Peptides against a protein of PDB entry 4CIC. Designs and how they scored, part 38

Target 1, 148 residues: chain A of PDB entry 4CIC
Amino acid sequence: KVSTKGHYGVQAMFDLAQHFGEGPVSLKSIAERQGLSEPYLEQLIAVLRKAGLVKSVRGAQGGYILAREPRDIKVGDIIRVLEGPIAPVESVSQDDPEHSLKFDFSVTKSVWEKVKKSIEEVLDSITLADMLKDAEEAQMAQGYMYYI
Target 2, 147 residues: chain B of PDB entry 4CIC
Amino acid sequence: KVSTKGHYGVQAMFDLAQHFGEGPVSLKSIAERQGLSEPYLEQLIAVLRKAGLVKSVRGAQGGYILAREPRDIKVGDIIRVLEGPIAPVESVSQDDPEHSLKFDFSVTKSVWEKVKKSIEEVLDSITLADMLKDAEEAQMAQGYMYY

## One batch from the design tools (peptide; made by RFdiffusion4, then SolubleMPNN)

Design b1_p12_1_s1 (from b1_p12_1, 6 letters changed)
Fold by OpenDDE base, seed 2:
Structure b1_p12_1_s1 (fold): chain B 148 residues (1-148), chain C 147 residues (1-147), chain A 12 residues (1-12)
Amino acid sequence: as target 1 above (148 residues)
Amino acid sequence: as target 2 above (147 residues)
Amino acid sequence: SSESALTLVEEP
């Protein structure tokens, strides 16, 4: 499972993508639209800003903007910033030193590496621009269902 | 991450696959080889047995065997039995009823469904027989490095 | 820094 942090991080970044080119968005407005607490969103945005995915704009109409175009931000970039490297298995804490029977977990490890690679390929194939396009197509499809 | 339960479940099933056709394997011997506690392994095997992936054999040389051939058991089958359906996102507990602003999470949901499908395809493409073959190839490669 | 690796299956 993607963590709650990763999930809400992608939502917040997608909200900023929907407003890209319209100027700075306030944390309050993002929190209201995404159903997030403002303090929680502030923590997410602080991490995303430090990673250079988001910029802060100062002033009376201040807030946040994407630091890059939506096409230049992958879902995988957001997840790696918020959650770190995609790990397919919990690191079995190497901390139980005693029965380090080096049973060659090489084969089971290979399974999890294949899963990791597959997840990375999917998340790196989806940009915020792709998500914007999918949202537009979904709205058009809903509009057609109301007119039929 | 696959849970510790899923990881150790795949290891225990792979150990049983390596001994497939040799007769019943004791939980003690699996626990020793896989570095697991016997009580923890007993819980895993109970779930796998209930799902029909493992059979118990009674007697002095009793233990456990695979209920099917290694080629007929996918890694995905083991994971679904131990962890349930592969969920790409934590179910945000639907329990906060109030601010159900139905913001159309449809787009973000579609991302996670693509991830889920990709994981399922990988895990359903790998059998215990494929893992046995990979282990044999790895042992042969090690043998050639020693000569 | 807790390397919060993507956990695929959180235990319920």
Scores: peptide ipSAE 0.032, ipTM 0.804, DockQ to the pose 0.510; fails the geometry check
Fold by OpenDDE base, seed 3:
Structure b1_p12_1_s1 (fold): chain B 148 residues (1-148), chain C 147 residues (1-147), chain A 12 residues (1-12)
Amino acid sequence: as target 1 above (148 residues)
Amino acid sequence: as target 2 above (147 residues)
Amino acid sequence: SSESALTLVEEP
């Protein structure tokens, strides 16, 4: 599962992609459009900025922009920045040694590695540009439904 | 991520697969081999039994067996029984309506659906028999390194 | 309960 953090991070990055080339977008405007709390979005944007996926623009029309073109940002890049490496199994926190996943049985590990690889391949195959295209196609399809 | 529950459930089912045809396996022996607590394993086995993946055998040599042949049990079947449907995104618990993932933006949802489908395809492509074969191949490879 | 779906949790 992608955490809520990863999900909202992808939504926020997609919002920035939709406004790419239009100038800086305020956190408030992203929060309003994406149904996010502004404080939560600030935390996400801080991480994304530190990772070099987002840039802060200062001034009266200040805000955030994508640091790269939408085609150069994979969903997998966003997820790895926000959640770290895609792990197929919940790491049992090292802090409870009694419930330590001690037996990383090689065969079960291989199953999870296959799942990991599959997730990575999917997320690395989707760019923000692909998502923009899908959104445009969906809007056109809805527009045709209103004209019928 | 597969939860610890799903992970241990697959391990326990794989242990039962390794002993398939040898008769009932005690929960204690599974717990010892798989490094699980017996109480935790009892909970897993109860769910797996209720789902018809495991059978309980009563008697002095009582224990558990796979209810089906290892080839007829997918990893995906085990995970669905223990964890329910594979969901690519954590469902924000409905209990906090303020943090409700209200905007299931169709485009982001489609990304997660692709991830879900990919996970399901992988887990449904692997049987306990495939895992047994992989274990045998790994043991043979280790045996050849010692000779 | 709906909670048990496959969760990607960060390694600590």
Scores: peptide ipSAE 0.031, ipTM 0.802, DockQ to the pose 0.152; fails the geometry check
Fold by OpenDDE base, seed 1:
Structure b1_p12_1_s1 (fold): chain B 148 residues (1-148), chain C 147 residues (1-147), chain A 12 residues (1-12)
Amino acid sequence: as target 1 above (148 residues)
Amino acid sequence: as target 2 above (147 residues)
Amino acid sequence: SSESALTLVEEP
């Protein structure tokens, strides 16, 4: 499962994508729109900034912007930054040597590697630009539903 | 991530698949081969049995067998039994109403649904029979590397 | 009943 951190991180990055080209967005405004606590959002944005996905703008109209165009940011990039490498199996903590997956049977490992690859392919196939397009299409579809 | 429960459950089911047609396998023998504690394996097997993936055989040569042929058991079936529905996002526990994903924005939800579908397709495309075949191919490849 | 959620993320 994508953690709450990954989920909210994608949501925050998508909010920044929706405002891309409008200038810097305040954390307060993102927090209000996305229903996030400002302190939690600060932690997410700090990680995303350190990874070079977000830029901080200083000044009276300061805030945050995407560091790249929405088309150049994959969902997979956001998840890898927030959660690390996509791992399909919880690493059985090495601390119980008796339950060490001693026989990581090459076959069971291959199943999880196939799952990993599939998740990576999906997340790397979706950009913030694709998400913006999907949002616009959904809004248009809702608009048509009110006119019918 | 597949939980430790899902991982060991697939491993135990694969061990039963390797012995399919040889009769009932003792939990002790599975535990020894797979490096699992017998009590932990008992819990996994109890769940798998209740779901109808494993059968218990009673008697002096008692133990467990697959309830179906290896070709009729998908990895996805094992995971769904052990872990429930494949969910790509942790359900933010409903208990913090302030952090309720109130705006499950249709767009972010659609991303996770795509991930879910992809995981389901992969896990439902792999049977225990496919895993047996892959193991045989790997053993043959290792045999060729030593000669 | 702790629904063992398929967690994709290693909690540290």
Scores: peptide ipSAE 0.030, ipTM 0.799, DockQ to the pose 0.159; fails the geometry check
Fold by OpenDDE base, seed 4:
Structure b1_p12_1_s1 (fold): chain B 148 residues (1-148), chain C 147 residues (1-147), chain A 12 residues (1-12)
Amino acid sequence: as target 1 above (148 residues)
Amino acid sequence: as target 2 above (147 residues)
Amino acid sequence: SSESALTLVEEP
């Protein structure tokens, strides 16, 4: 599972993509549109900014913008920044030494590596531009259903 | 991530697959080979048994066996039994109502559905028989490096 | 319905 952090991070980045080229977006406006708390969003944006995916703009119309075009930001890039490397298995916390026999059974490891690779391929195949296109197509499809 | 429960459940099921056709395997022997505590393994096996993936055999040589052939058990079947449906995103616990705005933003949901489908396809493409074959190939490859 | 605990990312 993508954590709540990854999920909301992708939502926030998608909101910034929808406003790309319109200038800086306030955290308050993103929080309101995405149903997020402003303090939680501030933490996410701080991480995304440090990773160079988001830029802060200062001034009366200050806020945040994407640091790159939507086509140059993969969902996989956002997830790696927020959550680190896509790991298919939870790290057995080192703190229970009796259960922490990392039986790195090579065969089970290979299963998880296949899962990891598949997730990475999917997330790296989807850009914020692809998400924008999917949103436009969905809105057009809804518009057609109201006219039938 | 597959939870520790899913990970160890696949290991335990693979151990039972390696002994398939040899008769019942004791929980103790599985626990020793897989580096698991016997009480933890007992909980996993209880779930797998209730789901019909494992059978209990009673008697002096009692223990557990796979309920189906290794080729008829997918890794995806084991994971679904132990962890439930493969969900690509953590369910935002309903308990924080202020953050629980299920902004089911259709577009972000579609991303996670693509991830889910990809994981399901991988896990449903791998059987315990495929894992047995991979283990045999790995052992043969190690044997060739010693010559 | 026990929502599946398949977490993709290591908790730090």
Scores: peptide ipSAE 0.032, ipTM 0.804, DockQ to the pose 0.162; fails the geometry check

Design b1_p12_1_s2 (from b1_p12_1, 7 letters changed)
Fold by OpenDDE base, seed 3:
Structure b1_p12_1_s2 (fold): chain B 148 residues (1-148), chain C 147 residues (1-147), chain A 12 residues (1-12)
Amino acid sequence: as target 1 above (148 residues)
Amino acid sequence: as target 2 above (147 residues)
Amino acid sequence: SSESALTLVEDP
């Protein structure tokens, strides 16, 4: 599972993508639109900023912007920044040497590596620009349903 | 992540697949080969048995066998039995209605659905028979490196 | 609520 952190991180980045080119967005405004607590969003944004996915703008109209164009940010990039490498199996913590019969059966490992690769391929195939396009298409479809 | 339960469940099922046709395998023997505690394996096997993936055999040479041929058991079947449906995102617990601004943005949901589908396709494409074949190929490759 | 099992991220 993508953690709540990864999920909300993608939502926050998508909100910034929707406002890309409109100037800085306040954390308060993002939090309100995305249904996030402002303190939680501050923690996410701090990590995303440190990773160079988000920039802070100072001033009266200060806030945050995407550091790159939406087409240059993959969902996989956001997830890796917030959650680290995609791991399909919990690494049995190395710390208990007695129960660490890590029979790393090469065959079972290969199954999880295939799962990992598949997840990475999906997440790296989706950009924030792709998500923007999907949102526009969904809005047009809803708009059509209200006019019928 | 596949939980430790799912991971060890696949290992235990693979061990039973390696012994398929040789008769019942004791839980002790599986636990020793797979590096699992016997009590933990008993819990896994109980779930797998209830789901009809494993059968218990009684007697002096009693133990467990696969309930179906290795080709008829997908890795996805094992994972679904042990862990339930594959969910790429933790469902934020519905229990706190105040913070449950589940803005289920249709767009973000669609990303996770694509991930889910991809995982399911991979796990449903791999049978225990495929794993047996991969193990045989790996053993042959190692055998050739020693000659 | 059926706790869906496959977590993609290692809990630290």
Scores: peptide ipSAE 0.065, ipTM 0.816, DockQ to the pose 0.157; fails the geometry check
Fold by OpenDDE base, seed 5:
Structure b1_p12_1_s2 (fold): chain B 148 residues (1-148), chain C 147 residues (1-147), chain A 12 residues (1-12)
Amino acid sequence: as target 1 above (148 residues)
Amino acid sequence: as target 2 above (147 residues)
Amino acid sequence: SSESALTLVEDP
């Protein structure tokens, strides 16, 4: 499972993408729209800002903006920033190099590496711009269902 | 991350696959080879047995065997038995249906569903027989490096 | 019973 941190980080970044070009968005407004606690969101935004995915704007109408265009931010970039490298299995500490576990460990490791690669490929194939497009298409589809 | 339970479950099932056709394997021998505690392995095997992936054999040479051929057991089957459905995100309880979260929730959900599908496709594409083949190939490659 | 979530990403 993507951690709650990764999940909410993607939601917060998507909220900022929806407002991209409209100016700075307040943490409060993001928290309200995304159902997040403001203190939790502040921690997420601090990490995302440090990674250069988000910028803070100062002033009375201050807040946060995406540091890059939505097309230049992959979901994989957000996840890597918040959670680190995608690891499908907890790195069982390679601590005991001596035991007979090496060979079986290599085969099982290859399974998890295939899973990792697959996840990375998916997350790196989806940008915030793709998510915006999917949202627009879904909104249009809902709008058409009300007119029929 | 696949839970420790899923990881060790795949290791235990792979150990049973390596001994498939040789008869029952003791929990002790699996635990020793796979670096697992015997009590922890007993819990894993109990779940795997209940799911029909493993059979217990009774007697002095009793133990466990795969209930199916290695080619008929996917890694995905083992993971689903031990961990349940592959869920890339904790199901944020759909508890509050009323709030404006529905639409944004749908788009983010679609991302995680794509991730889920991708993981399922990978795990369902790998059998214990594929793992056995990969182990044999790796053993041959190591054998050639010593000559 | 905390259903062991297949955590795809390392918890920091």
Scores: peptide ipSAE 0.049, ipTM 0.819, DockQ to the pose 0.173; fails the geometry check
Fold by OpenDDE base, seed 2:
Structure b1_p12_1_s2 (fold): chain B 148 residues (1-148), chain C 147 residues (1-147), chain A 12 residues (1-12)
Amino acid sequence: as target 1 above (148 residues)
Amino acid sequence: as target 2 above (147 residues)
Amino acid sequence: SSESALTLVEDP
């Protein structure tokens, strides 16, 4: 499962992508649209800013913008920043010496590595620009259903 | 992450696959080879048995066997039995009524559905027979490094 | 501790 942090991070980044080129967006406005608490969003944005995915703009009309174009930000980049490396298995904490799974059977490890690679390939194939396009297509499809 | 339960379930099923056709394997013997506690393994095997992936054999030489051939058991089958449906996102528990994320943006949902489908395709493409073959190939490669 | 956050299974 993608953590709540990863999920909301992708939503917040997508909100910023929808407003890309329109100027800075306030945290309050993002929080209202995404159904997030402003304090929680501040923590997410702080991490995303430190990673260079978001920029802060100062002033009365200040807020946040994407640091790069939507086409240059993968979903995988957002997830890695918020959650770290994609690991399909909990690293059995090396710290429990008694249950050192000595028999990390190379075979079972290879299964989880295949799963990891597959997840990475999917998340690295989707950009914020792809998500914007999918949203436009969905809105057009809804518009056609209201005119019929 | 695959839960510890899913991981150990795949290991236990793989151990049973290595002994397929040799007769019943004791839980104690599986636990010793896989580094599991016998009580924990009993719980896993009970679930796998109820799902029809494992059979119990009674008697002095009793134990457990695979209920089907290794080629007819996918890794995905084991994971679904032990962990349920593969969910790429934590279901925001419907039980917190205040944070009903009404805006499950169809777009973000579609990303997670693509991830789910990709995981399912991988896990459903790997059988216990494929894992047995990979183990044989690895053992042969080690044997060639010792000569 | 980089707890890798992608869990495949719902924690019960």
Scores: peptide ipSAE 0.058, ipTM 0.819, DockQ to the pose 0.579; fails the geometry check
Fold by OpenDDE base, seed 4:
Structure b1_p12_1_s2 (fold): chain B 148 residues (1-148), chain C 147 residues (1-147), chain A 12 residues (1-12)
Amino acid sequence: as target 1 above (148 residues)
Amino acid sequence: as target 2 above (147 residues)
Amino acid sequence: SSESALTLVEDP
């Protein structure tokens, strides 16, 4: 599972993508539109800003913008920033290194590496621009259903 | 991440696959070979048995066997039994249903559904028989490096 | 080692 942090981080970045080119967006407005607490969003945005995915703009119309175009930000980039490298298995707690290390069965590792690679390929194939396009297509499809 | 439960469950099932056709394997022997505690393994085996992936054999040479051939057990089957359906995102805790339900943004869901599908395809493409073959190939490759 | 937060399964 993508953590709540990764999930909400992608939502917040997608909100910023929807407003890309309109100027800075306030954290309050993102929080309201994405159903997030403002304090939680502030923590996410701080991490995303430090990673160079988001920029802060100062002033009366201050807020946040994407640091790059939506097409230049992959979902995989957001997840790696928020959650670190995609790991298909929980790190066996370092607390019992003697038992944990011995049976890292090369075959079982190969299964998880295949899963990792597959997740990475999917997440790196989806940009914020692809998500914007999917949203537009979904809105058009809903619009057509109201006219039939 | 696959939980420790899923990880160790796949290891235990793979151990049973390596001994498939040799008769019942004791939980103690699996625990020793896989570096698992016997009580933890007993819990895993109980779930796997209830799901019909493992059978218990009674008697002096009693223990556990795979309930099906290694080729008829996918890694995805083991994971679904131990962990439930593959969910690419943590369930937003039911504790705030009003806020959680509203912004299940169809587009964000579609991203996670693509991830889910990809994981399912990988895990359902790997059988215990494929893992046995990979283990044999790895052992052969190590044997050739010693010459 | 940063705990990678991508879990495939819900912790119950």
Scores: peptide ipSAE 0.040, ipTM 0.813, DockQ to the pose 0.569; fails the geometry check

Design b1_p12_1_s3 (from b1_p12_1, 7 letters changed)
Fold by OpenDDE base, seed 2:
Structure b1_p12_1_s3 (fold): chain B 148 residues (1-148), chain C 147 residues (1-147), chain A 12 residues (1-12)
Amino acid sequence: as target 1 above (148 residues)
Amino acid sequence: as target 2 above (147 residues)
Amino acid sequence: SSESILTLVEEP
């Protein structure tokens, strides 16, 4: 599962993508639109900023912007920044020495590696620009349903 | 992440696949080979048995067998039985009413649905027979490296 | 409680 952190991180980055080119967006406005707590969003944005996906703009109209164009930010990039490497299996915490059975059963490991690769390929195939396009298409489809 | 339960469940099912056709395997022997605690394995096997992936054989040489041939058991079937439906995102526990923001942002949901579908396709493409073949190929490759 | 099965991220 993508953690709640990854989910909300993608949501916050998508909000910034929707406002890309309009100038800095306040954390408060993102929090209100995305239904996130402002303190939680601040933690997410701090990580995303440190990773260079978001820029902070100072001043009276300060806030945050995407550090790159929406087409240059993959969903996979956001997830890797927030959650680290995609791991299809919980690493059995190496800390239980008795269950530190390094039965790295090569075959079961290979199954999880295939799952990992598949997830990475999907998440790396989707950009914030693709998400913007999908949102526009969905809005257009809804607009046509109201006019019929 | 596949839970520890899913991981060990696949491992236990793979052990049963390696012994398929040899008769019933004791939980103790599976636990020893797979490095699992016997009580933990008993819980896994109980779920797998209830789902009809494993059969219990009674008697002095009793134990467990696969209920189907290894080719007829997908990794996806094992995971669905042990863990339920593959969910790519933690369902934000609907229990926090303030974060029950049903902003089912259709676009973000579609991303996770694509991930879900991809995981399901991978896990449904791998059978216990495929895993057996991969293990045999790995053993052969190791054997050729020693000669 | 739909126990959320796959956690894609290694907890640090």
Scores: peptide ipSAE 0.033, ipTM 0.813, DockQ to the pose 0.167; fails the geometry check
Fold by OpenDDE base, seed 4:
Formats: sequence, C-alpha cells, structure tokens
Structure b1_p12_1_s3 (fold): chain B 148 residues (1-148), chain C 147 residues (1-147), chain A 12 residues (1-12)
Amino acid sequence: as target 1 above (148 residues)
Amino acid sequence: as target 2 above (147 residues)
Amino acid sequence: SSESILTLVEEP
C-alpha cells in the first residue's frame, strides 16, 4: 500500500502538473481542490521541495511550482521521496525478541522482491505527463457521454 | 507492504508445502522451523483453515496439512485470505470528516489500480509449487559452492 | 474494515 502520505503527495504533485506553465499555485488552492488540509499539505510540500521536485516562488502571487516538467517526474520519484524505498514487507520491528528470528527464508524473500520490482516498474513507467493525458482523455469521454 | 500476518502466513503455508504428502505437521514444529510463536501461528492457521487452504487432522499424529496440492495454491490466494483484497492505497478511514472529501480523482485512482493489478499478477503467478522449486534450486546452488 | 495489506513505507 501507498501510505496516505504517498497518496496525497501524488495528488498534490498532479495538481501542480495541471497548472504547470500558469505560474505559482498557492497551498490553499491545492488543498481546496484536492480535499487536503492545508497544514498536512504544507508538510508534504516541504519534503517535496527539499527533494527538488517542487520550487517555492515568493511574492504577492507566490506559491509553488513543479521544479521539472511533468514528463520528467515519475510517480515512483514522488513515492521514493515521500515514503523512501518501496518495501514490499513491513519491517518486523527489531524490538520483539521472540519474533527476532528473522528467518528471512530466501524463498519468501524472493517473492517479496518480485512484488517490489513489479511495483517499481509500474510507478517508474507513469509520469505526471501521462497522468495529465489520462485526465484529458477522461474529460473527453465524459463530454461525449452527455452528447449521446 | 505485505503485513506481518501475510508474510508469516506465506511462510507457514510454505512449510506445509515442504511436508506435503508426508502427513500432518504439528503447529509446534512449524513454529520452530519458521521462527514463529505458536500462539501467533495458531491464529494464522485458524484463518487459513476457515478459508479451506489448510486441513486439520485429528489423532496421536495429528496436525495440519495443505487442503490442496502446492501447485493449486497461489501466493495471491494466501494473501487474500489473510489480508483481504490487495489495496494499493490505505483506505482513508471514512471516520475522519475533514478528510471526507475523497476526491478519488479518477486519474490518481487509475495509478493505484495499475499498481494493484501488477501486484495481483505477480502474486497470482507464484504457487507454493514454484516456491518449492526455487528452494530446491537454491539448495543445489549452495551445495555446489562447497565443492 | 478492508485493512491495509500493503504499506510501502517501513515504519521508523
């Protein structure tokens, strides 16, 4: 599962992609459009900014922009920044000494590595530009359903 | 991430697959081999039994067996039984009214559906028989390194 | 509750 952090981070980055080239977007406007709390979004944007995916613009019309073109930002890049490496298994907290026998039996580990690789391949195959295209196609399809 | 429940459930099912055809295996022996607590394993086995993946055998040599052949049990079947449907995103609990604007914007949802599909395809492509084969190949490779 | 099968993030 993508955490709530990863999910909302992708939503916020997609909102910035939709406004790419239109200038800086306020956190308030992103929060309103994406159904996020502004304080929560501020935390996400701080991480994304530190990672160089987002830029802050100062001024009366200040806000945030994508630091790169939508085609140069993968969903996988956003997830890695927000969540770290994709881990297919929950880390058994080292602190339960009775469960400390991490018999990471090589075979079960190989199953989870296959899952990890598959997730990485999917997330690295989708850019914010691909998401923009999918949004346009979905809007066109809705428009056609109202005319029939 | 697969939960600890899913992870250990796959380990326990794999242990039963390694002993398939040898008769019933005790929970104690599975717990010892897999590094699991017996009470935790009992809970996992109860769920797996209810789902019809495991059978209980009664008697002096009682225990558990796979209910199907290892080739007829996918890793995906085990995960679905223990954890439910593969959900790529945490269900935003309906109970936070401020986050209740599930703008499940169709596009972000489509990304997660692609991830879900990919995970399902992987987990449904791996059987307990495939895992047995991989274990045999790994043992052979270790045996050749000592010579 | 369709609880959370996959968490992509290691809890710290």
Scores: peptide ipSAE 0.034, ipTM 0.811, DockQ to the pose 0.168; fails the geometry check
Fold by OpenDDE base, seed 5:
Structure b1_p12_1_s3 (fold): chain B 148 residues (1-148), chain C 147 residues (1-147), chain A 12 residues (1-12)
Amino acid sequence: as target 1 above (148 residues)
Amino acid sequence: as target 2 above (147 residues)
Amino acid sequence: SSESILTLVEEP
């Protein structure tokens, strides 16, 4: 499972993508739209800013913007920043390597590495621009359902 | 991350697959080989048995066996039994659907559904028989490195 | 408590 942190981080970044080119967005407005607590969002934004995915703008119309175009930010980039490397298994503490049959461990590890690779490929194939496009398509589809 | 439960469940099932056709395996022997606590393994085996992936054999040579051939047990089957449906995101309690912008929620949900599908496809593509084959190939490769 | 099973990212 993507942690709640990763999930909300993607939501917050997507909100910033929806407002890309409109200027800085306040944390309050993001929190309200995405159903996030402002303090929690502030922690997420701090990490995203440090990683160079978000920029802070100062002034009366201050807030946050994407540091790059939506097409240049993958969902995988957001997840890696918030959660670190994609790990399909909790690091079973490799602490006692002596007693686990080294061989069986290698085969099971390969299963999880395949899962990891698959997740990475999916998350790296989706940009914030792709998400914006999907949103636009869904809005159009809803609009057509009201006219029929 | 697959939970420790899912991870150890796959290890235990793989151990049973390695002994498939040799008769019942004791929980103690599985626990020793896989580095698992016997009480923890007993809980896992109870769930796997209830789901029909493992059978209990009674008697002096009693223990556990796979309920099906290794080729008929997917890693995905083991994970679903132990952990339930593969969920790419913690169920953010859908409790307050009213205030989240329904639309944004749908797009982010679609991302996680794609991740879910990808995980399911991978886990459903790997059987215990595939894992056995990979183990045999790795043993052969190690044997060749010693010469 | 629905223990959430798959965490996609290695916690450091």
Scores: peptide ipSAE 0.032, ipTM 0.809, DockQ to the pose 0.170; fails the geometry check
Fold by OpenDDE base, seed 3:
Structure b1_p12_1_s3 (fold): chain B 148 residues (1-148), chain C 147 residues (1-147), chain A 12 residues (1-12)
Amino acid sequence: as target 1 above (148 residues)
Amino acid sequence: as target 2 above (147 residues)
Amino acid sequence: SSESILTLVEEP
């Protein structure tokens, strides 16, 4: 399950992709467009910036930009930065030794590894550029529905 | 992320598959083999039984059996019974209206739908019979390493 | 609450 952190992180990165080449966008403007709290977005952006996916621009027209072109940022890259490695099974925290997933039988583990691989393949197959294209196609389709 | 419930549920069902045709297995024996607490396993088995994946047998040699052949039970069926529909994103519980995932932008939703579909396809492609075969192959491979 | 199968539980 992609956490809310991963979900909102992808939304914020997608917003930055939509404005790529237009200059820096303010966190306030992203928060307003994406329906996020500004403080929560600040935390996400801090992580994304540290990972080198986002750059901060200073000045009166300051804000944030993508650090790379939308085609060079996979959804999988965003998720790995925000949530770490895609794990298909909840690691039972080491803190309850009685309920430790100790017997990860090789066969059940292989099922979860297949799930992991499938998720990774999907998320690594989608770039922010692909998402931009999908958004444009969706807007065109909606535009045609309003003219009918 | 498959919950511990889903993980242990698949383990318990796989244990029942390994003993399919041998008669009923006790919850105690499953718990011991799979490293599960018996009370936790009882809860899992209750759900699986209610869903018709497991049958209870009464008597001195009573216990549980698979309700269907291992080939007729997908991992996806077990997971759907234990955890419900595969959802790729946590539904932010409706209880905090201020942080509601209100703007599920169609494009971001489509990403998660693709993830969901891929997981469903994987889990629906694996039966308990496939898992049994994989276990036999792994045991044979280990047996050849000891010779 | 419909417990969704994929919960990325943050390791503590």
Scores: peptide ipSAE 0.030, ipTM 0.802, DockQ to the pose 0.167; fails the geometry check

